# Peptides against a protein of PDB entry 4U39: the designs that were tried, part 141

Target 1, 302 residues: chain A of PDB entry 4U39
Amino acid sequence: SIKVIGVGGGGNNAVNRMIENEVQGVEYIAVNTDAQALNLSKAEVKMQIGAKLTRGLGAGANPEVGKKAAEESKEQIEEALKGADMVFVTAGMGGGTGTGAAPVIAQIAKDLGALTVGVVTRPFTFEGRKRQLQAAGGISAMKEAVDTLIVIPNDRILEIVDKNTPMLEAFREADNVLRQGVQGISDLIATPGLINLDFADVKTIMSNKGSALMGIGIATGENRAAEAAKKAISSPLLEAAIDGAQGVLMNITGGTNLSLYEVQEAADIVASASDQDVNMIFGSVINENLKDEIVVTVIATG

## One batch from the design tools (peptide; made by RFdiffusion4, then SolubleMPNN)

Design b2_p22_8_s2 (from b2_p22_8, 8 letters changed)
Fold by OpenDDE base, seed 3:
Structure b2_p22_8_s2 (fold): chain B 302 residues (1-302), chain A 22 residues (1-22)
Amino acid sequence: as target 1 above (302 residues)
Amino acid sequence: SGTLTTIIQNADGSVTVTRQDL
């Protein structure tokens, strides 16, 4: 089974966005120290962590409280994650609960033998230096606790969105990018009937790879597949080029008019931008809500 | 209802295409 665990406010918002976008084939778990915030989760499984420590009042933007809260609730987390083949741990880094608890939860998932993937955001610079420093510590702890860590630099989202985008919409876009990172992988695995073959290959690409890069490209028109692929491999979300990537996961999502040729064209572009010995897995998904748009998500590992 | 087409590029350069209905 595939489990997505949203940790803290940002992680829970991402999970809510995943549920709202009907991401299939995954079980959703919401984890928070704040009981009121947790009640707003759409996840089927809701777990309050650190009830003794925090009394449900949250972590007070302190990662150490988030960490201790997860440690207090270790057995509950183990029970919730038990039997997962893959665990996505999603969080907004820089806060209390997400930053502190996500690494603990990830380690629990890894210790249970799940392929453990972190998909986390780095806070916007405008959220302040304290959040950036806390996020850096949380990201470092996540790297030790996961098989693969995707870090989304929120400041780079501002390069993709309109410059006039309200701050609230920038946060929604961060939640959407978290969704895209999880969905881009989960869609490759969660398809009923292919799970076993594709999971082994995904595991080969993602197991003990450390940091991964994620790029997203969106395009329309006659060359939309090629353009989307080119945008993905040059995405502002990429902290580096993918030319050294030994593993690549690509998801291409299009409307009902998505052709095999377009999928192949996109794949060839991404493969050509990767290492010559790249192990590449790509999937194509039809989303009827996409008209002429193609979305390419690239996750590069190694 | 979606279609997942998984195309795996093998180390030998062969491409395995699997198509599944979602």
Scores: peptide ipSAE 0.037, ipTM 0.464, DockQ to the pose 0.115; fails the geometry check
Fold by OpenDDE base, seed 5:
Structure b2_p22_8_s2 (fold): chain B 302 residues (1-302), chain A 22 residues (1-22)
Amino acid sequence: as target 1 above (302 residues)
Amino acid sequence: SGTLTTIIQNADGSVTVTRQDL
């Protein structure tokens, strides 16, 4: 089974966005120290952590409180994660609960033998230096606790949105990018009948790989597949080129008119931009809501 | 040589999996 665990406010917003976009084949778990915020989660499983420590009043933007809250609730987290083959841990780094609890939760998932993938954001520069420093500590702890860590630099989202985009919409876009990171992988695995074979291949690509790069490309028109693939491999979300990547996961999502040729063309572009010995898993997904759009998600590991 | 595993969701809901050497 695949579990997505949203940790703290940012992680729970991302999980809500995943549920709203009907990401299939995954179980959703919401974790928070704030009981009122947790009640707003759309997740089926809701877990308040650190009830004794925080009394449900949240972590006060302190990562140490988030950490201790997860440690207090270790047995409950273990029970909620039990039997997962794969666990996505999603959080906004820089806060109290997400930054402190996400690494602890990730370690618990890994210790249970799940393939553990972190999908987290760095805060925007405008959120201030304190959040950036807290995020750096949380990201460092996540790297040790996961098999693969995808870090989304929120400041790079400002390069893909309009300059007049309100701050609230920039946060929603960060939640959407978190969604795309989880969904881009989960759609490859959650496909009925493929779980066992594909999960082994995904596990080979993602196990103990450390930091991964994520790129997203969207295009329309006659060359939409090639354009989307080119945009994905040159995405502002990529902190480096994928040319050295030994493992690549690629998802192409399109409407009902997505052709095998478009799929192959996009795969060839991404493969050609990767290492010559790349282990690549490529999936195509049909989403009727995309109509003429193609979305390419690339996750590069190694 | 690399490997490419392709997972294709078909319009009928079936899934095609192919493996090829790169």
Scores: peptide ipSAE 0.160, ipTM 0.738, DockQ to the pose 0.778
Fold by OpenDDE base, seed 2:
Structure b2_p22_8_s2 (fold): chain B 302 residues (1-302), chain A 22 residues (1-22)
Amino acid sequence: as target 1 above (302 residues)
Amino acid sequence: SGTLTTIIQNADGSVTVTRQDL
């Protein structure tokens, strides 16, 4: 089974966005120290952590409280994760609960033998230096606790949105990018009939790879597949080029008019931008809501 | 050599998986 765990406010917002977008074939778990915030989750499984420590009042933006809350609730986390083949741990780094608890939850998943993938955000610069420093510590702890860590630099979202985008929309876009990171992988594994993806192939690409890069490209028109692929491999979300990437997961999503030629053209562009010995898995997904749009998501490891 | 695993969702909801050497 595939489980997605949203940890703290940002992680739970991302999980809500995944549920709203009908991401299929995954089980959702919402984890928080704040009982009131947890009640707003759309996840089927809701877990309050650190009930004794925090009394449901949250972590007070302190990562050490988030860490201790997850440690207090270790047995409950283990039970919720039991039997997972893959676990996504999603969080907004820089807060109390997400920053402190996400690494502990990730380590529990890994110790249970699940392929453990972190999909986390760095805070925007405008959230202040304290959040950036807390996020750096949490990201370092996540890197030790996961097989693959995707880090989304929120400041790079400002390069792909309009300059007049309200702060609330920038946070919604961060939640959407977290969704795309999880969905881009989960659609490859969990789509009915894709169950024949040898989960071993995904494990080969993602197991013990450390940091991964994620790029997203969207295009329309006659050359939409090539344009979307080129945008994905040059995405502002990439902290580096994907040149030399030894493992690549690619998702191409389009409307009912998505052609095999468009899928192949996009795959060839991404493969050509990767290492010569790249292990690439790419999948195509039909989403009737995209009509004339193509979305390419690239996750590069190695 | 690299490997390319192709996963195509067909219009009928079936999935085609192919593997090739790069």
Scores: peptide ipSAE 0.305, ipTM 0.845, DockQ to the pose 0.792; fails the geometry check
Fold by OpenDDE base, seed 4:
Structure b2_p22_8_s2 (fold): chain B 302 residues (1-302), chain A 22 residues (1-22)
Amino acid sequence: as target 1 above (302 residues)
Amino acid sequence: SGTLTTIIQNADGSVTVTRQDL
């Protein structure tokens, strides 16, 4: 089974976005120290952590409180994660609960033998230096606790959106990018009938790889597949080129008019931009809501 | 040489998997 755990406010917002976009084949778990915020989650499984420590009042933006809250609730986390083959841990780094609890939850998942993938955001620079420093510590702890860590730099989202984009929309876009990172991987595995064969290949690409890069490209029109692929490999979300990557996961999502030719064209572009000895998994997914749009997600590991 | 695993979801809900050397 695949489990997605949203940890703290940012992680729970990402999980809500995943549920709203009907991401299939995954179990959603919302984790928070704030009981009121947790009640707003759309996840079927809701877990309050650190009830004795925090009394449901949240972590007060302190990562040490988030960490201790997860440690207090270790047995509950273990039970919620039991039997997962893969665990996604999603969080907004820089806060209290997400920054402190996400590494603990990730380690619990890894210790249970699940393929553990972190998909986390760095805070925007405007959230201040304290959040950036807390995020750096949380990201370091996540890197040790996961098999693969995808870090989304929120400041790079500001390069993709209009300069006049309201702050609330920039956060919604961060939640959407977190969704795309999880969905880009989960859609490759969660497809009915393939779970056992593809999970082994995904596990080979993602196990003990450390940091991964994610690129996203969206395009429409006659060359939409090629354009989306080119945008993905040159995405502002990529901190580096993918040419040195030992493993690549690629997802192409399109409408019902997505052709095999478009799929192959996009795969060839991404493969040509990768290492010669790259292990690549490529998946295509049909989403009727995309109509004429193609979305390419690239995750590069190694 | 690398490996390419292609997973295609078909319109009927079936899935086609292709493995090739790069």
Scores: peptide ipSAE 0.146, ipTM 0.753, DockQ to the pose 0.756

Design b2_p22_8_s3 (from b2_p22_8, 8 letters changed)
Fold by OpenDDE base, seed 2:
Structure b2_p22_8_s3 (fold): chain B 302 residues (1-302), chain A 22 residues (1-22)
Amino acid sequence: as target 1 above (302 residues)
Amino acid sequence: SGTRITIIQHADGSVEITKEEL
């Protein structure tokens, strides 16, 4: 089974966005120290952690409280993760719960033998230096606890969105990018009633790879596949070029008019931007909700 | 060498999956 765990406020917002977009073949778990925030989750499984420590009042933006809350609730986390083949741990780094608890949850998932993928955000620079420093510590702890860690630099989202984008919309875009990172992988292996299709190949690319880079490209029109692929490999979300990556996961999502030619064209562009010896897995997904849009997600590992 | 996975999600929720090794 594939489980997606949203940890803290940002992680739970991302999980809510995944549920709203009907990301299939995954089980959703919302984890928080704040009981009121947890009640707003759309996830089927809602887990309050650190009930004794926090009394449901949250972590007070302290990562050590988030860590201790997850440690207190270790057995409950183990039970919720039991039987998962893959675990996505999603969180906004820089907060108390997400920063502190996500590494603990990830380690629990990894210790259970699940392929453990972190999909986390760095805070925006405007969230302040304290959050950036907390996030750096949380990211470092996540890197040790996961098989693959995708870090989304929120400041790079501001390069994709209009400069006049309200702060709330910038956070929603961060949630969407988290969604795309999870969905881009889960759609390759998750199907209704069929779990672990090509999971072995995904596991080969993602196991013990450490940091991963993610690029996203969206385009419309006649050259939409090529444009989406070019946007993905040059995405501001990429902290480095995808050259030198040992593995590439590519998802090409389009509407019912997505052609095999478009899929091939996009794959060839991504392959050409990668090393010749790269282990590339690419999937095409038909989403009837996409009209003329193609979405290319590239995840480079190694 | 790559693997192509084609996943077709139909409106009825049915999923068609094809795998091609490249």
Scores: peptide ipSAE 0.007, ipTM 0.287, DockQ to the pose 0.305; fails the geometry check
Fold by OpenDDE base, seed 5:
Structure b2_p22_8_s3 (fold): chain B 302 residues (1-302), chain A 22 residues (1-22)
Amino acid sequence: as target 1 above (302 residues)
Amino acid sequence: SGTRITIIQHADGSVEITKEEL
């Protein structure tokens, strides 16, 4: 089973966004020290941590309180994570609960033998130096506690959005990038496709911390499969990695109108960008919510 | 039109996600 744990306010906002976009094949767990914020979670499993320490009033933006809250609730976290093959730990770094509790939760997941993936944000520069410093400490602790740590720099989101974009929309875009990162990986494993990817292969790729590059391309229209595949591999950093890749993992996700021709076309594009001796594994997933959208995820390893 | 998300694994084992609108 795959579990997604949202830790603190930012992680729980990301989990809510994942649920709203119907990311399938995963169990959602919301973790917080703030009982009122936790009540707003859409997750099936809601866990208040550090009830004795915080009395449900949150961590007061102190990472040490977040850490101690997770340590207090260790047995409850272990029980909630038990039987997971993979655990995504998502959090906004720089806060009290997310920064302090996410590394503890990640370590618990790893100690249970789950493939543990951190998907976290760095705070925007406008959130202030204190949050940046707290985030740096949390990211460092996450690196030790996870198999793979995905870090989304929120400041780069500001380069993509209009400068006049309201702060609330910039945070929603950060939550959406977190969603896309989790979904792009979870859909490789969790979603029953026409071809299921071997979880052992994904686990090997993500555990070995080798040069693994992943591109995700999203497109619509008549050439959507080819465009999505080209978008997934068009990163100059990905192109260099794919050309030397010993293995390529590809997932193509589409609506009910996804054709075998589109799957083949996308696979041929990715294969043509890869070495002739590349071990390419591909999966196809049907997601009724995508309608006319195609998502191509490519992981190059080697 | 579409979105490209690039996930880059760094030498320290950290992975950076970038988004580009195409």
Scores: peptide ipSAE 0.006, ipTM 0.238, DockQ to the pose 0.027
Fold by OpenDDE base, seed 3:
Structure b2_p22_8_s3 (fold): chain B 302 residues (1-302), chain A 22 residues (1-22)
Amino acid sequence: as target 1 above (302 residues)
Amino acid sequence: SGTRITIIQHADGSVEITKEEL
C-alpha cells in the first residue's frame, strides 16, 4: 500500500489539496499538534501527536516541540504506518510541527521497511530568517531519515507565477507543487496508463538516493509533449541541471488523447538532457481532467 | 461511503480510536 502522511499545517494543506484533486490509490494520514487545525483535515486518518506535551495547542513554531510530540506518539505513528510499502512524508519546513515531527515520522516509516520519500518545501524569503534557519535544520534531519528527499524551494515558485500574485496564492501554489510531487510518483504505481511502472522500478530509482530535484512542465497544442518535456528539464524548481543525476524518474500525464508517440517524444527529450549512464525510468498516466494538457514531471536523484 | 479513523492519545497515555462510517 501507498500512504501519504501530511505533517503540520503545510503538510495537511497539501494532503487536503491531494484529496480535492482525487489522487487515487493512496491512503491519507493527517498529523498535527494543533487539534483545531487537525479537525479541518479531509484525511480519512487523523492523528493528534504530543497531546501530553502540547495539550492540542500546537508547537508554537518550535521544531523541538514538534520533534518531542512525534517521539511521544511513536507507537501510534507505527500503527498508522504499518503495512505500507511506500510512505510519502509531506511538510512545510520552517514551522514547529512540520520541521520537528516530519524527520521522526520519516525515520519510523523507514524502520518499518517502507520506501520513504520526503516531499517538503523551503519557506519563502518573506517568511523571515528564523523560518529559513529552522527549515535548514529540518531538511538536514529529513535527509538522514528518508530514502529520497524532494526539496521544493518556494522562492522558485515566484519565478513561475506573476509578480503581483498575492501571498495567499503563493502558499496555495506551494501546496499544489507538493501535490504534484506526490502525485507524479504515486500515479506511476497506482493509476493505469500507456506505460505502467511497478513498485520495484520506483524503488530502484528512489532507494537510498538522498536529495532529489523536481521539474514540472505543462503544455498544450500540437507540440505539447515536446514543450512540456523542455519546460520540465528547464524548470525553475530544478536548483541544478539534470545532467549528472544518477537516476531519473519521469511521468508523462495526459488526457484520453495522449498518444504513444507523444510519450516517446517527451522521453527522448529528457533522455537527451541526461547522462548516458543514467538509470532512467518513465511511465505514462491518463488523467481525464487534463483534456488537452500534458504534464511532465521529472525527478532527478543522486 | 468512507471510514474515518481518529487516533487520540490522552494525557494518561490511553489511546482512543474512533471509527466513523461516512
Scores: peptide ipSAE 0.051, ipTM 0.583, DockQ to the pose 0.014
Fold by OpenDDE base, seed 4:
Structure b2_p22_8_s3 (fold): chain B 302 residues (1-302), chain A 22 residues (1-22)
Amino acid sequence: as target 1 above (302 residues)
Amino acid sequence: SGTRITIIQHADGSVEITKEEL
């Protein structure tokens, strides 16, 4: 089974966005130290951590409280993650709960033998130096606790949105990018009856790979596949080029009019931008909601 | 060398998958 665990406010918002976008084949778990925030989760499984420590009042933006809250609730986390083949741990780094608890939860998932993938954000620079420093510590702890860690730099999201985009919409876009990172991988695996075969291939690419980069490209029109692929490999979300990656996961998602030619064209562009010896997995997904849009997600590991 | 997985989610919620080794 595949489990997506959202940790703290940012992680829970990302999980809500995944549920709203009908991401299939995954079990959703919301984890928080704030009981009121947790009640707003759309996840089927809701877990309050550190109930004794925090009394449901949250971590007070302190990562050490988030860490201790997860440690207090270790047995409950183990029970919720038990039997997962893969666990996505999603969080906004820089806060209390997400920064402190996500590494503990990731380690629990890994110790249970699940393929553990972190999908986390760095805070925006405007959130201040304290959040950036807390995020750096949380990201370092996540890297040791996961098989693969996708880090989304929120400041790069500001480069892909309109300059007049309200702050609230910039956070929604961060939640959407977290969604795309999880969905881009989960769609490759989450299919009923074939999970075991596709999971083995993904496990080969993602197991003990450390940091990963994600690029996203969206396009419409006649050359939409090529344009989406080019945008993905040159995405502002990529802190480096994908040419040095040892593994690449590519998802191409389109409407019912997505052609095999478009899939091949996009795959060839991504392959040509990658190392010759790269282990590459391609998935194509039909999503009726995309109509004329093509979305290419590239995840580079190693 | 690569693996191509094609996933088709149908309107009825059924999922069709094809796997091709490249």
Scores: peptide ipSAE 0.117, ipTM 0.717, DockQ to the pose 0.309

Design b2_p22_8_s4 (from b2_p22_8, 6 letters changed)
Fold by OpenDDE base, seed 1:
Structure b2_p22_8_s4 (fold): chain B 302 residues (1-302), chain A 22 residues (1-22)
Amino acid sequence: as target 1 above (302 residues)
Amino acid sequence: SGTRTTILQNADGSVTVTREDL
C-alpha cells in the first residue's frame, strides 16, 4: 500500500489538494499538533500528535515541540503507517509541527521497512530568516530519515507564476507542486498507463538516494510531448541540471489520446539531457481530466 | 459515503483506532 502523510499545516494543505485532485491509489493521513487545523483535513485518517505536550494548541512554530509531539505519539504513527510499502511524508518546512515531526514520522516509516519519500517545501524568503533556518534544520533531519527527499524551493515557484500573483495563490501553488511531486510518483505505481512501472522499479531508483530535485512541464498542441519534456528538464524547480543525476524517474501523463509515440518522444528528450550512465525509468499515466495536456514530471536523484 | 479513521494514543501508550462511517 501507498500512504501519504501530511504533517502540520503545510502538509495537510498539500494532502487536501491531493484529495481535491482525486489522486488515487493512496491512503491519506493527516497529522497535526493543532486539533482545530486537523479538523479541516479531508484525509480519511486523522491523527493528533503530542496531545499531552501541546493540548491540541499546536507547536507554536517551534520545531522542537513538533519533534517531541511526534516522539510522544510514536505508537500512533506506527499504527497509522503499519503495512505501508511506500510512505510519502509531505510538509511545509519552517513551521513547528511539519519541521519537527516530519523527520520523526519519516524515520518511523523507514524503520517499518517502507520506501520513505519526503516531499517538502522550503519557505519563501519573505517568510523570514527564522523560517529559513528552521527549514534548513528540518531538511537536514529529513535527509537522514528518508530514502529520497524531494525539496521544493518555494522561491522558484515565483518564477513560474505571474509577478502579480497574490501571496495566497503562491502558497496554493506550493501545495499544488507538492501534489505534483507525490502524484508524479504514486501514479506510476497505482494508475495504469501505456507503460506501467512496478513498485520494485521505483524502489530501485528511490531507495537510499538522499536529495532529489523535481522538474515539471506542461504543454498542449501537436508537439506537446516534446514541449512538456523540455519544460520539465528546464523547470525553475530544478535547482541544478539533471545532468549528473544518478537516477531519473519520469512520469508522462496525458489524456486518453496520449500516444506511445508521444511517450517515447518525451522519454528520449529527458534521456538526452541526462548522463549516459543514469539509471532512468519512465512510466506513462492516463488521466482523463487532461484533455489535450501532457504533464511531464522528472525526479532526479543522486 | 466516506470513512473517517481516528487514531488515538492512550496515556499508557496503547493505541485506539476508531472508524466512523460518514
Scores: peptide ipSAE 0.167, ipTM 0.780, DockQ to the pose 0.014
Fold by OpenDDE base, seed 4:
Structure b2_p22_8_s4 (fold): chain B 302 residues (1-302), chain A 22 residues (1-22)
Amino acid sequence: as target 1 above (302 residues)
Amino acid sequence: SGTRTTILQNADGSVTVTREDL
């Protein structure tokens, strides 16, 4: 089974976005120290952590409280994650609960033998230096606790959106990018496509790889496959080029009109931008909600 | 109709799982 665990406010918003976009084949778990915020989660499974420590009043933006809350609730987390083959841990780094609890939850998932993938955001620069420093500590702890850690730099999202985009919409876009990171991997396993991958294929690329980068490209029209692939490999979310990656996981998602030719064209573009010795795995997914769009997601590991 | 699952940790460290049909 595949489980997605949203940790704290940002993680829970991402999980809500995944549910709203009908990401299939995964179990959703919401974790928070704030009981009121947790009640707003759309996830089927809800866990309040650190009930003794916080009394459901949240972590007060303190990562040490988030960490201790997860440590207090270890048995709850173990029960929620039990029997998972793969666990996605999603959080917004820089806060209290997400930053502190996500590494603990990830370690529990890994200790249970699940392929553990972190999908987390760095805070926007405008959120201030304190959040950036807290996020750096949380990201460092996540790297030790996961098989693969995808880090989304929120400042790069601001390069993709209109300069006049309201702050609330920028956060919604961050939640959407977190969704795309999880869905881009989970769909390869859980959703039928033209080229299906098994869990063993994904495990080979993602097991004990450490940091990963994600690129996303979306296009429409006659050259949509090539355009989407080119956008993915040149994505502002890629803080480095995909050249030098030891592994590449690629998802090519389209509507019912997605052709094998388009899949091959997109795969060839990504392969040509990658090292010759790269272990590249690609899958294709059919999403009926994508009418004329192709979405290419590239995850570079190593 | 969704199912809501709540996982609670008891004072003894045991876990109680409650499932409610929504």
Scores: peptide ipSAE 0.160, ipTM 0.775, DockQ to the pose 0.014
Fold by OpenDDE base, seed 3:
Structure b2_p22_8_s4 (fold): chain B 302 residues (1-302), chain A 22 residues (1-22)
Amino acid sequence: as target 1 above (302 residues)
Amino acid sequence: SGTRTTILQNADGSVTVTREDL
């Protein structure tokens, strides 16, 4: 089974966005120290952590409180994650609960033998230096606790949205990028396509790889496959070119009109931009909610 | 109809899992 665990405010917002977008084949778990925020989760499984420590009042933007809250609730987390083959841990880094609890939860998942993937955001520069420093510590702890850590730099989201985008919409886009990171992987396993991958294929690319970068490209029209692939490999979310990656996981998602030719064209573009010795695995997914759009997600590991 | 699962830690350290049909 695949489980997605949203940790703290940003993680829970991302999980809500996944549920709203009908991401299939995954079980959703919402974790928070704030009981009121947790009540707003759409997840089937809701877990309050650190009830003794915080009394449900949240972590006060302190990562050490988030860490201790997860440690207090270790047995509950183990019970919720039991029997998972794969666990996605999603959080917004820089806060209290997400930054502190996500590494603890990830380690619990890994110790249970699940393929553990972190999908986390760095805060926007405008959120201030304190959040950036807290996020850096949380990201460092996540790297040790996961098989693969996808880090989304929120400041790069500002390069893909309109310059006049309100701050609230920039946060919603960050939640959407977290969704895309989880869905881009989970759909390869859980959702039928033209080219299906098994869990063993994904495990080969993602097991003990450390940091990963994600690129996303979306296009429509006659050259949509090529355009989406080019956008993915040149995505502002890629802090480095994919040519240095040891592994590449590629998802090519389209509507019912997605052709095998389009899948091949997109895969060839990504392969041509990658190192010759790269271990590249690609899958295709059919999403009936996509009409004329193709979405290419590239995850570069190593 | 969704199922809501609540996982609570009791004062004794035991975990109570409640499932409610929504």
Scores: peptide ipSAE 0.116, ipTM 0.732, DockQ to the pose 0.014
Fold by OpenDDE base, seed 5:
Structure b2_p22_8_s4 (fold): chain B 302 residues (1-302), chain A 22 residues (1-22)
Amino acid sequence: as target 1 above (302 residues)
Amino acid sequence: SGTRTTILQNADGSVTVTREDL
């Protein structure tokens, strides 16, 4: 089974976005120290952590409170994660609960033998230096606790959105990018496509790889496969080129009109931008909600 | 029809599990 655990406010917003977009084949768990915020979750499983410590009033933007809250609730987290083959831990770094609890939860998942993937955001620069420093500490702790950590730099989202985009919409886009990161991987396992990957294939690419980069490309029209692939490998979300990656996981998602030729064309473009010795795997997913669009997601590991 | 499970930790350390039919 695949479990997605949203940790704190940002993680829970991302989980809500995943549920709203009908990401299939995964179980959703919402974790928070704030009981009121947790009640707003759409997840099937809602877990309040650190009730003794916080009394359900949240972590007060303190990562140490988030950490201690997860430690207090360790047994409950273990029970909720039990039997998962894969666990996605999603959080917005820089806050109290997400920053502190996500590494603890990730370690619990890993200790249970699940393939543990972190999908987290760095805060926007405008959220201030304190959040950036807290996020850096949380990201460092996540790297030790996961098999693969995808870090989304929120400041790079500002390169994709209009300059006049309201702050609230920028956060919503960050939640959407978190969704895309989880869905781009989970769909390869959970959703049949033209080219199916098994869990073992994904595990080979993602086990004990540390940091990963994600690129996303979307295109329409006659050359949509090639354009989507080119956009993915040149994505602003990639803090570095995919050149030098030891492993590449690629998802090619399209509508019912997605052809094997388009899948191959996209894969060839990504392969040509990668090292010759790269272990590249790719899968295809059919999403009927994608009419004429192709979405290419690239995850570079190593 | 999904089930919503809420796991709440109480101040005494006990856990309350609530299951709701969606």
Scores: peptide ipSAE 0.044, ipTM 0.606, DockQ to the pose 0.014

